# Peptides against a protein of PDB entry 6GMG: the designs that were tried, part 237

Target 1, 331 residues: chain A of PDB entry 6GMG
Amino acid sequence: DSDDRVTPPAEPLDRMPDPYRPSYGRAETVVNNYIRKWQQVYSHRDGRKQQMTEEQREWLSYGCVGVTWVNSGQYPTNRLAFASFDEDRFKNELKNGRPRSGETRAEFEGRVAKESFDEEKGFQRAREVASVMNRALENAHDESAYLDNLKKELANGNDALRNEDARSPFYSALRNTPSFKERNGGNHDPSRMKAVIYSKHFWSGQDRSSSADKRKYGDPDAFRPAPGTGLVDMSRDRNIPRSPTSPGEGFVNFDYGWFGAQTEADADKTVWTHGNHYHAPNGSLGAMHVYESKFRNWSEGYSDFDRGAYVITFIPKSWNTAPDKVKQGWP

## One batch from the design tools (peptide; made by RFdiffusion4, then SolubleMPNN)

Design b2_p18_7_s1 (from b2_p18_7, 9 letters changed)
Fold by OpenDDE base, seed 5:
Structure b2_p18_7_s1 (fold): chain B 331 residues (1-331), chain A 18 residues (1-18)
Amino acid sequence: as target 1 above (331 residues)
Amino acid sequence: GPPVSENATPEALARRRS
């Protein structure tokens, strides 16, 4: 229930952020203060600072997904998602492993599947693909040129993505990006756009027609990346949380982390921006807080989730919501 | 509207980290 969600008030453009505070290895601040930082650091359009609009503040108020929303310019569709899954590890553990004491078979299989995903490799795959896309975007002044460039890049790298259908989310992602079509955005010019990355953590056991065990402990076969491409079919992700395994237990629907287009080569040093929950300053959840985590803290996730996907979308190069370098906290 | 984040408090979530 988000009926108590409130849009954060406007912050003066010249207001500097208060210092962030450390929280479990991450930098933390209240959403209002993040807005201040955002205006100072990320708000730039064509090099000029902008006050976060009411619409943007409303998007942000949605919580962790709101952070990705305000920075990407659209609510996440998650269509172009990547992950890495070690099939051999999975098979070997199922064959040679056994449930822990008190662990059911379903719980064992779900755990083994979860552990067979590699968040870092998934992230690296997304970065690799984003890099290819960015090269394809360069000097491409129409979609046809972009697609031709993309196919050439993929062929040169012998990338399995070259075999994707023309209507695949991989090839259609740019044309389906609202900001690509905006006059002050891409204006239908691919060279004015850049690929960016965000991540989603979610639960695999979302099929309501499946067994209760899968809903409680995970569906080992769900949301695996396709071999070669790393693409994850996200069509079955309906933001359904993990089912409780005991009375009173509850799990949350998802977690989103914004990476953007950082150039830091060391994954462990990359910064991920995310929120705790929707903004409800007068409600039980309280004010929304924004976190800036290093990859370790982001990728670790929670028991609420057994899947992580790294998603590519696009933003105009004129936006500064995805800078080359992100610094944790303030100052 | 679109789905909102239902995340709990950081402290509660911290206890459930994988």
Scores: peptide ipSAE 0.229, ipTM 0.815, DockQ to the pose 0.467
Fold by OpenDDE base, seed 3:
Structure b2_p18_7_s1 (fold): chain B 331 residues (1-331), chain A 18 residues (1-18)
Amino acid sequence: as target 1 above (331 residues)
Amino acid sequence: GPPVSENATPEALARRRS
């Protein structure tokens, strides 16, 4: 229930942020201070600094997903998602490994499946695909040209994505992006758009028709990437949290992290921006906080989640919400 | 409206970090 959610107030355009504070290896600040940073660093449209609008502040107030929302321009659809799963490791560990003391078979299988995902390889796959897309966008002035360029790039690299259906999330992602169609956005010109990346952590055991064990300990077969492409079918993700394993235990629905379009080649040095919960300054949850984490702290995740996906979407190049370099914290 | 981020404090999440 988010009835106590509040839209953060406007911040003056020229208000400078207060310093961030360290928190568990991250840079942390309250949401209002993030708005100040955002206005100074990320707000620019066509080079002009902008005050965060009431609508954008409303989006941001949704929590971790709000950070991705305000920077991407739309609520995440998660349709173009990538991950990396080591099938051989999974099979080998199931065959030759054994449950830990007190660990049930279901717990063991769920854990082994979780550990068989490689967050770094998943992220790198998304970056690889985003790079291909950006090359395809660069000189394309209509969608047909973009799609032709994309197919050529994929063919040259012998990438399995070349075999995806024309209506697949991979090929339809651009046309389904609202900012692509906006007059002051892409204006239907692919060369005005760029690919960006965010990440979602979530629970695999969401199928209510499956066993209770899968809901409690994970579904080892759910949300695996397709071989060759790395694409994850996210259609069955309904933001259902992990089921409690003991009385009084509770888990959260998801975590979102914004990466954008950083050019840092070392994954470990990339910065991920995320939030803790929806903004409820007068409620029990309190004010929303925003975190800037390095990849290690982001990709580590929580016991609430056993899946991580890296999602591609698009924003206009005129936006500065996805700069080449992101500086952690303030100053 | 769309889903919101549920109850997750930094301290609570840190305790559950994997």
Scores: peptide ipSAE 0.228, ipTM 0.817, DockQ to the pose 0.488; fails the geometry check
Fold by OpenDDE base, seed 2:
Structure b2_p18_7_s1 (fold): chain B 331 residues (1-331), chain A 18 residues (1-18)
Amino acid sequence: as target 1 above (331 residues)
Amino acid sequence: GPPVSENATPEALARRRS
């Protein structure tokens, strides 16, 4: 139970991290040691290292979502989410395929839907859009200029996002970012902001009014990207976990991975930072651990989830929580 | 097995503390 969550203690600003440990192809460390790394590498404001504040440590203590929270500056809203889904593959497999031995029809359909998503293409779409946004931000000194730039960029690329409503998450995301409005953040100047990316893994079968089978095996029709744009409507995501399929089985609500603004062109070489659970050093779950995974390990996800979305948000350029290069582990 | 995330949201925590 989350009642035993504890805020990690402060770490001295000059304390260097202990080496990370290998864990299933990932770099792993305890949350306290991640704080040390964060202070050395990611804490910079206008080039100056900062001690992680009590508030930030509290955010971090929430687990995987806490990693994204502390680095993005806000709890994830997930409004600007992208994915890639192969509709033709899905239809073909449903039509011509059959359940495996011991697999129910619902389980088959859920599995086929899950397999019809392409994590790499979803990630690539988010990176493409983030790049467009960053170009639109670069020389825009008010929101109007940003929006005009964005529309022009989209028109030049014949991108379907140009047809989105002005109130859509795509166009409203910047104005709805708290750090954009902060004096020490964007100060309402788009050129002081940059687009960043994180990912969320979650369960599709969250509709309590749907069949039990959908809750157990997934809803094949839920959380698909819109054609052309790749936008995923996340409004129905209520952080509801997968329903048990057998006695004693339990699933978790979500997983978040922080990418930021890495410039590595090879997706497979990008590093994703995430946590295992909320920090409960005196509880049954134990201390929170932080993982740095390559894209392969991140994108594989867990059986708890059948959807992956790649979300764009914004941070001030003065923050160093989203550097061009992320090094896995320590040193 | 590999690590599995188990997180809580601010909203959920707020409800439990009230």
Scores: peptide ipSAE 0.074, ipTM 0.708, DockQ to the pose 0.123
Fold by OpenDDE base, seed 1:
Structure b2_p18_7_s1 (fold): chain B 331 residues (1-331), chain A 18 residues (1-18)
Amino acid sequence: as target 1 above (331 residues)
Amino acid sequence: GPPVSENATPEALARRRS
């Protein structure tokens, strides 16, 4: 229930952030202070700082998804998602491994499937594809030119994505991006856009027609990446949380982390920005907090989730919400 | 409206780390 969600108030453009504080190995601050940092660091349009608008503050108030929303310019659609799954490891562990003490067969299979995903390789694949897309965007002044460039790049790299249908999320992602069509955004010019990345953690066992065991312990076959491309079919992700395994237990729907377009080659040194919950300063959850985590902290996830996807979308190059370097905290 | 984040407090989240 988000009835107690509140839009954070406006912050003066010249107000500097208070120092962030350490929290479980990450930098943490209240949402109001993040707005101050955002205005100083990420708000720039065409090189000019901007006050976060009421609309943007409302988006941000949605919690972890709000951080991705305000920085990407749209609510996440999650259509162009990548992951890495080790099929051989999965099969081998199922064959040669055994359930732990007190672990059911379904729980064992769900755990083995979860452990067979590699977050770092999934992230690397998304970065690889984003780089290809950025090269295709660079000199393309219409969508047709972009698509032609993209196909050529994929062919040169012998990438399996070259075989995707023209209507696939891979090829349609740019045209389906609202900011691409905006006059002050891309203005229908691909060369004014750049690829950016965010991540989503979610639960695999979302099929209501499946067994209770899959809903409780995960569906080992769900949301696996396609071989060669690494694409994940996200069409069945309906933000359904994990089912309780014991009385009183509850799980949350998802977690989102914003990466943007950092150029740091070492994945472990990349910074991921995310929120704890929707902003409810007068409610039981309290004020929203924003976290800036290293990849290690982000990719670890929570027991609420057994899947991680790395998603590509696009923003105008004139936005500074996805700089090449992100620094944790303040100052 | 679109779905909101249902995540809890940092302390509660820390207990859920896997």
Scores: peptide ipSAE 0.259, ipTM 0.808, DockQ to the pose 0.492; fails the geometry check

Design b2_p18_7_s2 (from b2_p18_7, 9 letters changed)
Fold by OpenDDE base, seed 2:
Structure b2_p18_7_s2 (fold): chain B 331 residues (1-331), chain A 18 residues (1-18)
Amino acid sequence: as target 1 above (331 residues)
Amino acid sequence: SAPVSENVTPESLARRLA
């Protein structure tokens, strides 16, 4: 429960951050210091640095999801999610593989399913789609023009997304973005918006009506990408954590990582920003920490999760929360 | 041990906003 959550105090706009520290291959800092970095690097609106508002600090205080929230401008809806799943690998391993010593059949199937996802290919798919969307946005001054451009781009690439319904999250994502409609945001002009990416790690075995084994070890059939499109139906994600497999074991509900719109072609060099937990400086969890991870460390995830999705949303081009280059740590 | 995220849920958020 987040009853002990506290909004971090304001930081002076001109205050420089303290150096980040290394932590398990990541750059780590306390949330207040991240606010300082954010104000120096990411806060810009129309080229002007901004102090993080009380509202934004409140969003940030929610933990890993707060990092994505403050940078995207909205709480994640996760509607436009992508992943990559190797169906042949999954089938072959289930058929020919055997449970390890002490591993149950359900545990084996859950593990095989988890291992059949390719985080890098999932990320690349999201980047590909984001690029298509950005091209469609660039010269579109109304939603109709954007949609027409998008369809043309998809047709040219023979992309299966061209067959999605007009009401699909793929086509409706822009219109459903609050900042698109804001006067100081997109102002209903697609050309003022850009596609950005974040990632969510979560548990597949969330169906309470399913077997206990699926809740403990994963649901091998849940949250798979659709063939051709790579789209993941996230409608069944209710942020339910993995069930304990032993007494005293506990798992968390999700992890979010912010990528934005980095142009680094090498996935391994991309930087992902995430938080450890909600800010509770006077509580048992303590102060929130922010991490900047390379893709390798981000994509590894935790045992709490057996699914990763890469989600596309939109922000105004006037925001600097998704720069082309992200530097890990400080300085 | 590696860091573990313990975050608020959308349900918790909704409760706090109410």
Scores: peptide ipSAE 0.205, ipTM 0.685, DockQ to the pose 0.121
Fold by OpenDDE base, seed 4:
Structure b2_p18_7_s2 (fold): chain B 331 residues (1-331), chain A 18 residues (1-18)
Amino acid sequence: as target 1 above (331 residues)
Amino acid sequence: SAPVSENVTPESLARRLA
């Protein structure tokens, strides 16, 4: 299992990456080569290129979650998550649709629920909220000013998030961000921070007290966004994989994709960075690979997952891990 | 408030490529 995880070695600061290779519409490279790219493109603090530290390399070695970890500066808490669910489509398909040949009722309902999520609208909602937050952060030099600005922005847009409790992860997210409190980070100055986005794919049927069918085919009622806000309660996500539907079948726990703060208006042209598995160069899984995917390939996900969430967190503006433009591959 | 586990850092496993 994860016992064979290895921290990738350091790469010289000035070492240029080797070319990425095309792989199923994605740009792919080995983790060490991604470190080289990261040092050239994303490592900058206050405009100065930095070598990826041992700690950062260790974070990265965790696989897909490691890519998000190294770029966000913290292990994902997933508290501020958004999605879009078409309730009318779901109800209509359940009423008027029929199971496919050989498909069980539970499998049909799970599939219909999965298909009722709109990944693009979920992503757009997260981008909308991140934009509001970024406006609220601008020129706010303390948390009180930020919160006041945020409430004003939400009121101006008639956004349902204005009704969230003061203790909600929505309002507490900034104060709970370690880099916000760091002297070389935000230094408790909201105007030094910016909102960033990553995505998580996971399985809905994680409740061990539920039916076996829900664990195998999905829980149609689980992890739906709240109406109006789009917020997803992620508290029940325990990284439990889908249950096998046939002998020898196995599913993985999650997938994470890093978006950051790209300004590309066309969702289909946005780049998502993710890993295949934890780094095990001497193990059965082999070396970790990093992928840069367009939104289409990212949002399609895998059969392992029936939910996607788009999560907002914060990083210092002095970091270059979330640039406005991301290029796929190398050069 | 949603509970957060700060002490658990699960690792990703191998994924099937499409």
Scores: peptide ipSAE 0.029, ipTM 0.705, DockQ to the pose 0.125
Fold by OpenDDE base, seed 3:
Structure b2_p18_7_s2 (fold): chain B 331 residues (1-331), chain A 18 residues (1-18)
Amino acid sequence: as target 1 above (331 residues)
Amino acid sequence: SAPVSENVTPESLARRLA
């Protein structure tokens, strides 16, 4: 029950973080200490440190999604999502592979589908597209100029995204970003914005009209990227968790990881920031913890999820929530 | 209301990573 969610208290602007602790290959800290780090490292607006506002602390308290929310400035819409799926591998494994001992056919197909996604290639596709968008943004002072630049860039690269509809999430993402329209944000100037990336892990078997097997073991056909573009239709993602496969088993709704705009070329060295659950210091869940994971630990995900998507959104360049370099932990 | 993150405890994380 989210009724026991609490907004973390304010932290003094000059308070330095306590050291993070190692946790299963990640750097971990309590949410209040993350606020301290955030104020020192990520809070800057136009070069000035800011105390995390009550509103931002409220957003953060939502858990893993709260980390993405506070850094992106909006609750994730997940409309511009990318993934990579190896169709040939999937078909080959279904044809030539066999269920494991005790594995049902549905479980086998769900597993094979999950394993046919390539998280690294999905992430690289998102980074590629973000780079194209950033080039299109750089000298564009209105949306029309941005869209023209974007189309030119895509044409030069012979990218299938050039064929997307003008109303598609790809072309409409910027105009639908609240911070783009804000006076202290983009102020309707694309050149003041930059593309950023976050990731969502979720369950494929969310269709209640489908078979129980799909809800339990995954829907092999759901949330696949479109060929050529890599775009994933996220419209059917309703944050429905995996159905229990045994009595007493329970799964969580989603996981969100914040990447931002790191320039590290090696995917394995990139840092992903995420939370465990909503902040409930006086409840059964306890205080929220924030994790900083390398890509390997992030992309591995959990058994709760069989899909990973890499989503592009935009933030003002004046924000420091997506720096070029992110350091794991503290100090 | 916007959805919240439900529950990933260190113990549950360990289980899910196994």
Scores: peptide ipSAE 0.312, ipTM 0.834, DockQ to the pose 0.500
Fold by OpenDDE base, seed 1:
Structure b2_p18_7_s2 (fold): chain B 331 residues (1-331), chain A 18 residues (1-18)
Amino acid sequence: as target 1 above (331 residues)
Amino acid sequence: SAPVSENVTPESLARRLA
């Protein structure tokens, strides 16, 4: 229940952030202080700093998803998602491995499936595809030119994505981006847009018609990437949390991390921005906090989740919400 | 309405598992 959600107040444009604090290997600050940092570093439109609008502050107040929302300009649709799954490892471990002491067969299978995903390879695939898309965007002044460029790039790289349907999320993602159509955004000009990446952690066992074991321990067959493309069908992700395995246990719905368009080649040095929960300064949850994590801490995730996806969307190049370099914390 | 983020931090996780 988010009835106690509050929109953070406006911060003066010239107000500098207070220092972030270390927290579990990441940089942490309260949401109001993140707004200050955002205005100094990420708010630029056409090179000019902007005060975070009331609408943007409202989006941000949604928590971890709010961080992605305010920086991407839209609530995440998660349609263009990538992951990496080692099928051979999965099969081998199921065949030759055994449940741990006290571990059920279903728990064992769920764990083995989770461990068969490679977050780094999934992230790398998304970055590869984003790079291809950015090349296709660069000199395309209409959608048809973009699509033609994209197909050519994929053909040159012998990428399996070239075989995707024209209506697939892969080819339709740009046209379905609101900021692409906005006058002050892309203005229907692909060359004014760039590909950006965020990540979602979520639970695989969301099918209400499945066994209780799948809901508790994961569905080993759910949300696997397609071979060759790495695309994950996210259509069945309904933000349903893991079912409790013991009385009093509870799990949360999802976690979102914003990467943007960092150019750091070493995945371990990339910075991921995320929030803890929706902003409820007068409620039981308290004020929202924003975290900036390195990839290691982000990709580790939590027991709440057994899937990670890396999602591509688009923002106008005139926005500075996805700079090539992101500095962790303040100063 | 759009879904909101529930409490997800190492600290919050530790509390849930305690």
Scores: peptide ipSAE 0.298, ipTM 0.821, DockQ to the pose 0.441

